# Peptides against a protein of PDB entry 4Z63, part 116

Target 1, 334 residues: chain A of PDB entry 4Z63
Amino acid sequence: LCLGMNDLTGNIPEDLFHLKRLNLLGIQENRLSGSLSREIRNLSSLVRLDVSWNLFSGEIPDVFDELPQLKFFLGQTNGFIGGIPKSLANSPSLNLLNLRNNSLSGRLMLNCTAMIALNSLDLGTNRFNGRLPENLPDCKRLKNVNLARNTFHGQVPESFKNFESLSYFSLSNSSLANISSALGILQHCKNLTTLVLTLNFHGEALPDDSSLHFEKLKVLVVANCRLTGSMPRWLSSSNELQLLDLSWNRLTGAIPSWIGDFKALFYLDLSNNSFTGEIPKSLTKLESLTSRNISVNEPSPDFPFFMKRNESARALQYNQIFGFPPTIELGHNN

## One batch from the design tools (peptide; made by RFdiffusion4, then SolubleMPNN)

Design b2_p16_4_s3 (from b2_p16_4, 7 letters changed)
Fold by OpenDDE base, seed 5:
Structure b2_p16_4_s3 (fold): chain B 334 residues (1-334), chain A 16 residues (1-16)
Amino acid sequence: as target 1 above (334 residues)
Amino acid sequence: SSTSSWIDTSESEIIP
C-alpha cells in the first residue's frame, strides 16, 4: 500500500492494521499526525515501512519483535521522541533504519550483535547525547552511518579501528573533539570511501602526519571547523579522491601541486582559508574536469548532502555525490 | 558560486 506524497491528514485508520499480508506500507510525505500505533505489530508480513515526512509524534512503539520480515524502516522528518525501542535495536531482519530529523533523545544504544542485517543507519539531526556507541563495529554489515547533528561530545571510539564494513560515515556537527585521534582511528576502516566531519574539532590543528593513510577515500568533507595547519601530506596518497571540501577553515601555506594528480577529483573547495602562493598549474590538467565521459554510476551514501551558506538559510540538497557540479573553489584566501 | 558555502550532512531541524 503506497499512499505517499499526498495531503493526507489525521492518523492511520486502525483497520489498516488488519492487513496481515501487507508487505509494504508507504505513507511518506503527508501530514499524518499523532502517535505511530503499536498496532503495526499486527502487520506481521511487513517488509518496508515508510512513514517519513509526516507529523507523527510520541515514542516509536516497541513492537518490532513482532515484525520478523521488516527490512526497511523509514521515519525521517517526524516528531518522534524517546529512544530507539529495544525491539528495533535488536532486530535481526532490519537492513535500513532511517530516523533522521526527529527528536529522539538519550544515549544511543543498538544491539549490533543481534542486528546482523543492518547495513544503513541514519540517525542524523536528533537529540541523542552522550558518547558514540562503541559497539557499532559489531554491526558486521553496517556500511552507511549518519550520526550528524547529535550531541556526541568527546572523541571517536577506539573500537572504530575495527569498523571494517564502514564505507560512508558522517559525524557532521556533533561536537566532536580531537581530529588527530579521529583520523588516526578511522584510517583503519579500509572500506571507508566517504567521510564527513564538518562543524567539529573547532580550532584544532589538522594533522599532517605522513603515517596516516586513507587508501579508498573518495569524499572528504571537513568544512567549517576553523582548523589550523596546511594541506595534509597524507591526503596525497588517497588516489581515488573525487570530492574535497576543506572550506571555512584557517589552513595556511601553499596549495600543493599534488592536488592536481587526483584523476577523479571533480569537486575541490578550499575557499575561505588562508592559503597563499600561486594556484598549482596541475589543477588545469585535472582529467575529471577535462573529460566529457564521466562515470556517474558509482555508489553513494544513503544520506543526503547539503550545500549550506549559513545555519539559517535554506540549503541545496544533493542526494548523490555526482550531483555536485564540477567545481574548483579557491576564493577568499589571502 | 559556492565560494561562500560548505558541504554538510546535518539537516536543518525541520520537526513538524
Scores: peptide ipSAE 0.486, ipTM 0.852, DockQ to the pose 0.493
Fold by OpenDDE base, seed 2:
Structure b2_p16_4_s3 (fold): chain B 334 residues (1-334), chain A 16 residues (1-16)
Amino acid sequence: as target 1 above (334 residues)
Amino acid sequence: SSTSSWIDTSESEIIP
């Protein structure tokens, strides 16, 4: 049953929960309101539940132990409160959980050892607080993680050096500290291709440690952190780099020539820093901007990107990395 | 403009 993208209002009719053979319930992008009924437990054949983009409120019912086939739960952009219910946090069938842009709160707790199928987690833009859960690496298939814009604090857990499945990671705007430790830990994530750390590490120094190495890094966004230092030499070894945003920091020194050696780099934003010197000639020879065709069909994060502005204007949403136009931004430097 | 922008994954969407 798919009733998405309408103007439906009110509550879900109770009789709908009698559809025991229902595999897919999609009622997204409506104006449905009220609490999500506990009676969803009756939909024992449910594989996909999409209630996103509605006006649902209250706590998410703790009935997911009665949904043994549920693989996809999409509830982003609602008014859900409370925490992740225990049965959901222990779901062995769930592949994707998207509860972004709600009002969920409390300490984030997932039983990762039980969530054996979880590969995508989007809890961005909620009200979770406390420390990042140290046991996330125990979710052995967890590839995509968005925890941006929560009230986390402290440092990236040491355990994340064992986060082998991690490919796409966003911790933007989560009050994190110690960028040196964070990068030192995350460099051990062998599958890490996308890393977003924007609006963290306020005023810290971007480490220039030659021991750091991100072999598979394609997307690095560390914008608006007021970071000091210079362009880090360790980044030059990330040969697959496609997108680099270090804008709105306090980085100094010259833009190094090796920045033009990235064959796949199509988006570079170093604007609003304190770089000096001349623009490297090598930037004029970037293959991705001249003749090289970059595949636009490669895997990307499940969470959206936003082009935020230093103004009241609403941010632009980009669902794909290659949705960003080829860009070299070096403005507002010295 | 892009010169006054940065990339972020942190954004609040409008709830319908």
Scores: peptide ipSAE 0.466, ipTM 0.843, DockQ to the pose 0.560
Fold by OpenDDE base, seed 4:
Formats: C-alpha cells, sequence, structure tokens
Structure b2_p16_4_s3 (fold): chain B 334 residues (1-334), chain A 16 residues (1-16)
C-alpha cells in the first residue's frame, strides 16, 4: 500500500493494521501526525515501512519483534523522540534503518550481534549523546553509516579498526576530537570509500603522517574544522579520489602538484584556507575535467550530502556524488 | 557561490 506524496492528515486508521498480508506500507511525505501506533505489530508480513517526511511524534513503538520480515524502516524527518526501541535495535531482519532528522535522544545502542542483516544506518541529525557505540563493527554487513549532527563527544572508538564492512561513513558535526586518532583508526577500514568529518576537531592539526593510507578512498570531506597543517602527503596515495573538500580550514603551505595526478578527481574545494604559492599546473590536466564517465550504477552513500552556507539557511541536497558539478575552488587563500 | 560553502551530511535544522 503506497499513499506517499499526498496531503494526508491525521493518523493511520486503525483498521489498516488488520492487513496481515501487507508487505509494503508507504505513507511518506504527508502530514500525518500523532504517535506511530503500536498496532503496526499486527502487520506481521511487513517488509518495508516508510513513514518518512511526516509529523509523527512520540516514541517509536517497541513492536519490531513482531515484524520478523521487516527489512526497511524509513522514518526520517519526523518528530520522534526517545531512543531506538529495543526490538528494533535487536532486529535480525532489518537491512536499512533511516531515522535521520528526528529528535531521538539518549545513548545510541544497537545490538549488532543480533542485527545480522543491517547494511545501512542513518541516524543523522538527532539528539543522541554520549560516546559512539563501540560495537558498531559487530554489525558485520553494515556498509553505510551516517551519524552526523549528534552530540558524540570524544574520539572514534578503537574498535572501528575492525569495521571491515564500512564503506560510507559520516560523522560530521558531532563534536569529535582527535583527528589524528580518528584517521589512524579509520585507515584500517579497508572498504572505506567515503569519509565525511566536517565540523569536528576544532583547531586541531591535520596529520601529515606518511604511514596513513586510505587505499579505496574516493570521497574525503573534512570541511570547516579550522584545521592547521598542510596538504597531507598520505592522501596522494589514494589514487581513486573523486571528491575532496578541505575548505574552511587553516591549512597552509603550497598546494602540491600531486593533487593534479588524481585521474578521477572532479570536485576539489580548498577554499577559505591559508594556502600560498602558485596554483599547480597539473590541475589544468585533470582527466576528469576533460572526460567524465558517470555511471548511474556506481555505488554511492545512502545518506544525502548538503552544500551548506550557514546553519540557518536551507542547504542544497545532493543524493549522489556525481550530482556535484565538476568543481575547482581555490578562493580565499593567501 | 561554492567559495562560501562546504559539504556536510546533516540537515541545517531538526525538522519536527
Amino acid sequence: as target 1 above (334 residues)
Amino acid sequence: SSTSSWIDTSESEIIP
């Protein structure tokens, strides 16, 4: 049953929960309000539940133990409060959980040993606090993780060295500290292709340790951190780099010539730093700017990207990397 | 202009 993208108001009729054979319920992008009924437990055949972009409030009901076939739960952009229900945090069937842009709070806890099918997690823009959950690497199929804009103070857990499944990771604007430790840990994630760390590590030094290596890194975004240092030499070994945003830092020194050696680099933003010297001539020879092969089937993060100007303005949303126009921004440097 | 912007993965505001 798909009723999304309408102007429906009120709550879900109770009789709807009598549909025992229902596999898909999509009521996204409406004006539905009130609490999400616990009677969804009656939809025992449910595989996909999309209630995103509504006005739901209250706590998410703890009834997911009665939804053994549920693979997809999309609840982004609502007014949900409380934590992730225990039954949801223990769901063995769930593949994708998207609760971005809600008011969920407390310590983030997932039973990853139970969540054997979880491959995508988006909890960005909530009110979770405390530390990053150390057991996330125990979610053995978890590839896509967005935890941006939560109050996860502290450092990236050491356990993330074992996060083998991790491919797309965002921790932007989560009050994280110790970028050196973070990069030192995350370099062990051999499948990591996208890393977003914007608005963290305030005023720290970007490490230039040649021992750091991100073999499969395609997207690196570490913007607006007031980072000091220079262009990190270790980045030159990430030959598959496609997008680099280090804007709004305090990086100094020259822009190295190797920046133009990235064959797939099509988006480069080094603006609002303190770089000096000449613009590398190699940038004029970037192959990606002369020929761009865009594959629709190329893997991309499930979470959206936002081009932000300030916190009060609505940001432009990009749903995939190749949605960004080819860009070289070097403005506002010394 | 992109010179006054940066990439993030969070919404600007929590939408209730």
Scores: peptide ipSAE 0.495, ipTM 0.849, DockQ to the pose 0.471
Fold by OpenDDE base, seed 3:
Structure b2_p16_4_s3 (fold): chain B 334 residues (1-334), chain A 16 residues (1-16)
Amino acid sequence: as target 1 above (334 residues)
Amino acid sequence: SSTSSWIDTSESEIIP
């Protein structure tokens, strides 16, 4: 049953919960309000539940132990409060959980040893607090993780060295500290291709440790951190780099010539820094911008990207990395 | 122009 993208209001009719054979319930992008009914437990055949972009409020009901077939739960952009229900945090069937842009709070706790099928987790833009859950690497299939805009004080857990399944990771605007430690840990994530750390590590020095290596890194976004230092030499070894945003920092020195050696680099933003010197000639010879056709069908993170200009204005949303136009931004440097 | 912009992965505000 798909009723998304309408102007439906009120609550879900109770009779809907009598549909025992229902596999997919999509009621996204409406004006449905009230609490999400506990009676969803009656939809025992449910595989996909999409209630995103509504006006739901209250706590998410703790009934997911009665939904053994549920693989996809999408509830982004609602008014849900409370924490992740215990049954949801222990779901062995769940592949994707998206509760981005809600008002969930408390300590983030997931039983990763039980969540054996979890592949994608989006809890960005909530009110979670405390520390990053150290046991996330125990979610052995967890590939996509967005925890942006939560208040996770402290540092990236040491346990994330063992986060082998991690491919797409965003911790943007989560009050993180110690970028040196973070990068030192995350470099051990051998499958990491996308890393977003925007609005963290305020005023710290971007490490230039040549021992750092991100072999499969394609997307690196560390914008608006007021980072000091220079273009990090270790980044030159990330030969698959496609998108780099280091804008709105306090980086100094010259833009190195190796920046033009990235064969797949199509988006570069180094604007609003303190770079000096000349623009490297190698930038005029980037293969991705001259002769090379890069496949636009590569896997992308499940979480969206936002081009932010003003916090008071709605940002432009990009759902795919290749949705960004080919760009070289070097403006507002010294 | 994106000279005054940066990439993020969170909404500017929580949208109810």
Scores: peptide ipSAE 0.492, ipTM 0.852, DockQ to the pose 0.480; fails the geometry check

Design b2_p16_4_s4 (from b2_p16_4, 8 letters changed)
Fold by OpenDDE base, seed 4:
Structure b2_p16_4_s4 (fold): chain B 334 residues (1-334), chain A 16 residues (1-16)
Amino acid sequence: as target 1 above (334 residues)
Amino acid sequence: PSTSSWISTSEAEIIP
């Protein structure tokens, strides 16, 4: 049953929960309000539940132990409060959980040992508090993780050295500290291709440790951190780099010539820093910029990216990495 | 013209 993208109001009719054979319920992008009924427990055949972009409120019902086939739960952009229900946090069937842009709070707790199928987690823009859950690496299939804009304090847990499944990771705007430790830990995530750390580590020094190495890194975004230091030499070894945003920091020194050696680099933003010297001529030799047609179709994070251009306007949303136009932005430097 | 853009993965505000 797909009723998304309408102007439906009110709550879900109770009789809908009599549909025992229903595999997919999509009611996203409406004006549905009230609490999400616990009677969804009656939809025992449910595989996909999409209630995103509505006006639902209250706590998410703790009925997911009665939904043994549920693989996809999308509830982003609602007014849900409370925590992740225990049954949801223990779901062995769940592949994707998207509760981005809600008002969920408390400590983030997932029983990763039980959540054996979880591969995508988007909890960005909530009110989770405390520290990052140390046991996330125990979610052995967890590939996509967005925890941006929560109040996670402290440092990236040491346990994340063992986060082998992690490929796409965003912690933007989560009050994290110690970028040196974070990068030192995350470099051990050998499948990591996308790393977003914007609006963290305020005023810290971007480490220039030659021992750091991100083999498969394609997307690195560390914007608006007021980071000091220079372009890190360790980044030059990330030969697959496609997108680099280090804008709105306090980076100094020259833009190194090796920046032009990235064959796949199509988006570069180093604006609003304190770089000096000449623009490397090697930038004119970037192979990826010889054509405006970015036809590369590669896997992308499940979570969206946001770009704010104007203070008075909403941020632009990009659902795919290659949705970004080819860009070289070096403005507002010395 | 100047650009004051940066990339993140979070909404500026919670928008129900």
Scores: peptide ipSAE 0.358, ipTM 0.818, DockQ to the pose 0.524; fails the geometry check
Fold by OpenDDE base, seed 5:
Structure b2_p16_4_s4 (fold): chain B 334 residues (1-334), chain A 16 residues (1-16)
Amino acid sequence: as target 1 above (334 residues)
Amino acid sequence: PSTSSWISTSEAEIIP
């Protein structure tokens, strides 16, 4: 059943849970309210459940052990409270879990050794607290991870050195500390292409250790951290860089000429820093800005991006990296 | 020139 994008109100009719052969239930983008019924356990053939963008509240029912075929659970933008149900945290069938923009709380606990199929996890904008779960790397297929806007105070776990499956990672606005440690750990993620760390590490120094290396890095966003230092030399080895946002920091020194050597760099924001010197001439020769042939078929993170222009304006949402217009922003520097 | 901005995956809470 696909009933999304309507003006439906109330709760899900109980009789709907008699549909034992139902594979897909999509009721997203409505005004459905109340608790999500535990009777979803009766939908034993369910593969996809989308209840996103509704007014659901209460705890997510602990019935996922009775949904052995469930691959996709989308519940973003609701009022869910509590934690991740034990049966959900142990689901061997689940490929994608999206519970972004809810009121989930407590410690984030997932049994990654059991969640053998989990590929995408979006728990951004919740009320989780404590530390980042050290066992996330045990989710051997976990590629997309968004944990932005939670209170994961502390540092990135050392265990993330072994996070081989990780490709797209965001920890924006999660009260993280020690950027040097974070980058030192995450450089070991050989498949990491997208890294978003905006609104963390407040006032720390951006490391310039030439031993750091992110070979496959395409998207690096470390904005609004009040970071000190200069343009990091280690970044010059990330030959596949497409998008760089280091805006709203306290970075100093010159913009190095190697910034123009990135053949795929189409979005550069170094605004609101303290850079000095001249604009590198190499920036005028960026191939990505002169060629109309943009590779449209590149994978993008499952989680959305938001561009915030100022404190008063609502952020613009971008679902794809290439949704960003080609940009060179160097404004508000010295 | 374009208005200065920054990118995040952190949205404002939009829970109705």
Scores: peptide ipSAE 0.368, ipTM 0.827, DockQ to the pose 0.532; fails the geometry check
Fold by OpenDDE base, seed 3:
Structure b2_p16_4_s4 (fold): chain B 334 residues (1-334), chain A 16 residues (1-16)
Amino acid sequence: as target 1 above (334 residues)
Amino acid sequence: PSTSSWISTSEAEIIP
């Protein structure tokens, strides 16, 4: 049943929960309000539940132990409060959980040993507090993680050295500290291709440690951290780099010539820093921006990217990495 | 401010 993108109001009719054979319920992008009924437990055949972009409030009902086939739960952009219900945090069937842009709070707790099928987690823009859950690496299939805009004070857990399944990771604007430690840990995530750390590590020094190595890194975004230092030499070894945003920092020195050696680099933003010197000639020879054909059909994170060029306008949303236009932005350097 | 002229993965809280 798909009723998305309408102007439906009120609550879900009670009789809808009698549809025991229903596999997919999509009621996204409406104005449905009230609490999400506990009677969803009656939809025992449910595989996909999409209630995103509504006006739901209250706590998410703790009935997911009665939904043994549920693989996809999308509830982003609602008014849900409380925590992740225990049955959801223990769901062995769940593949994707998206509760971005809600008012969920408390300590983030997931029973990763039970959530054996979880591969995508988006809890960005909530009110979770405390520390990052150290047991996330125990979610052995967890590939896509967005925890942006929560209040995770502290540092990246040491346990994340063992986060082998991690490919796409965003911790933007989550009050994190110690970028040196974070990068030192995350470099051990050998499948990591996308790393977004914007609005963290305020005023710290971007480490220039040659021992750091991110072999599979394609997307690195560390913008608006007021980071000091220079372009990190260790980044030059990330030969697959496609997108680099280090804008709105306090980086100094010259833009190194190796920045133009990235064969797949199509988006570069170093604007609003303190770089000096000349623009490297190698930037004019970036293969991705020349006549050479480079494959642009690659997997992207499940979580969206946002960029706001005009303060008065809404932020632009990009669902795919290659949705960004080919860009070289070096403006507003001293 | 988390979505200003830089890339992030968070938006302002918006309820439709």
Scores: peptide ipSAE 0.336, ipTM 0.789, DockQ to the pose 0.371
Fold by OpenDDE base, seed 1:
Structure b2_p16_4_s4 (fold): chain B 334 residues (1-334), chain A 16 residues (1-16)
Amino acid sequence: as target 1 above (334 residues)
Amino acid sequence: PSTSSWISTSEAEIIP
């Protein structure tokens, strides 16, 4: 049953939850309100539940133990409060959980040893607090993780050295500290291709340790952290780099010539730093910009990106990396 | 005043 993208109001009729053979319920992008009924437990054949972009409120019902076939739960952009229900945090069938842009709170806890199928987790823009869950690497298939804009504190857990499944990771604006430790840990994530750390590590020094190595890194965004230091030499070994945003920091020194050696680099923003010297001529030889062949069909993060032009303006949303226009921004430097 | 932008993942979703 697909009723998304309408102007439906009110609550979900209770009789709808008597559809025992229903595999897909999509009621997203409406104005449905009230609590999400516990009677969803009656949809025992449910594989996909999309209630996103509504006006639902209250706590998410703890009935997911009665949904053994549920693979996709999309509830982003609602008014849900409370925590992740225990049955949801223990779901062995769930592949994707998206509850971004809600009002969920408390400590983030998932039973990753039970969530054997979890591939994508988006809990961005909630009110979770405390520390990052150390056991996330125990979710052995977890590839996409967005925990941005939560009130996490402290450092990236040491356990994330073992996060082998991690490919796309966003922690923007989560009050994290110690970028040196974070990068030192995350370099061990051998499948990591996208790393977004914007609005963290306020005023820290960007490490230039040559021992750091991100071999498969394609997207690195560490903007608006007021980081000090210079262009990190270790980044030159990330030969697959496609997008680099280090804007709005306090980086100094020259822009190194190796920045133009990235064959796939199509988006470069080093603006609003304190770089000096000349613009490397190698930037004029970037293959991706000369050939204009950036239409690559490859996997991308499930979470959206936002380009914020100023503090007061609404950000532009980009659902994929290649949605960004080819860009070289070097403005507002010394 | 800066005219440049930055990328993040920390905004509320916008309907495309």
Scores: peptide ipSAE 0.393, ipTM 0.827, DockQ to the pose 0.721

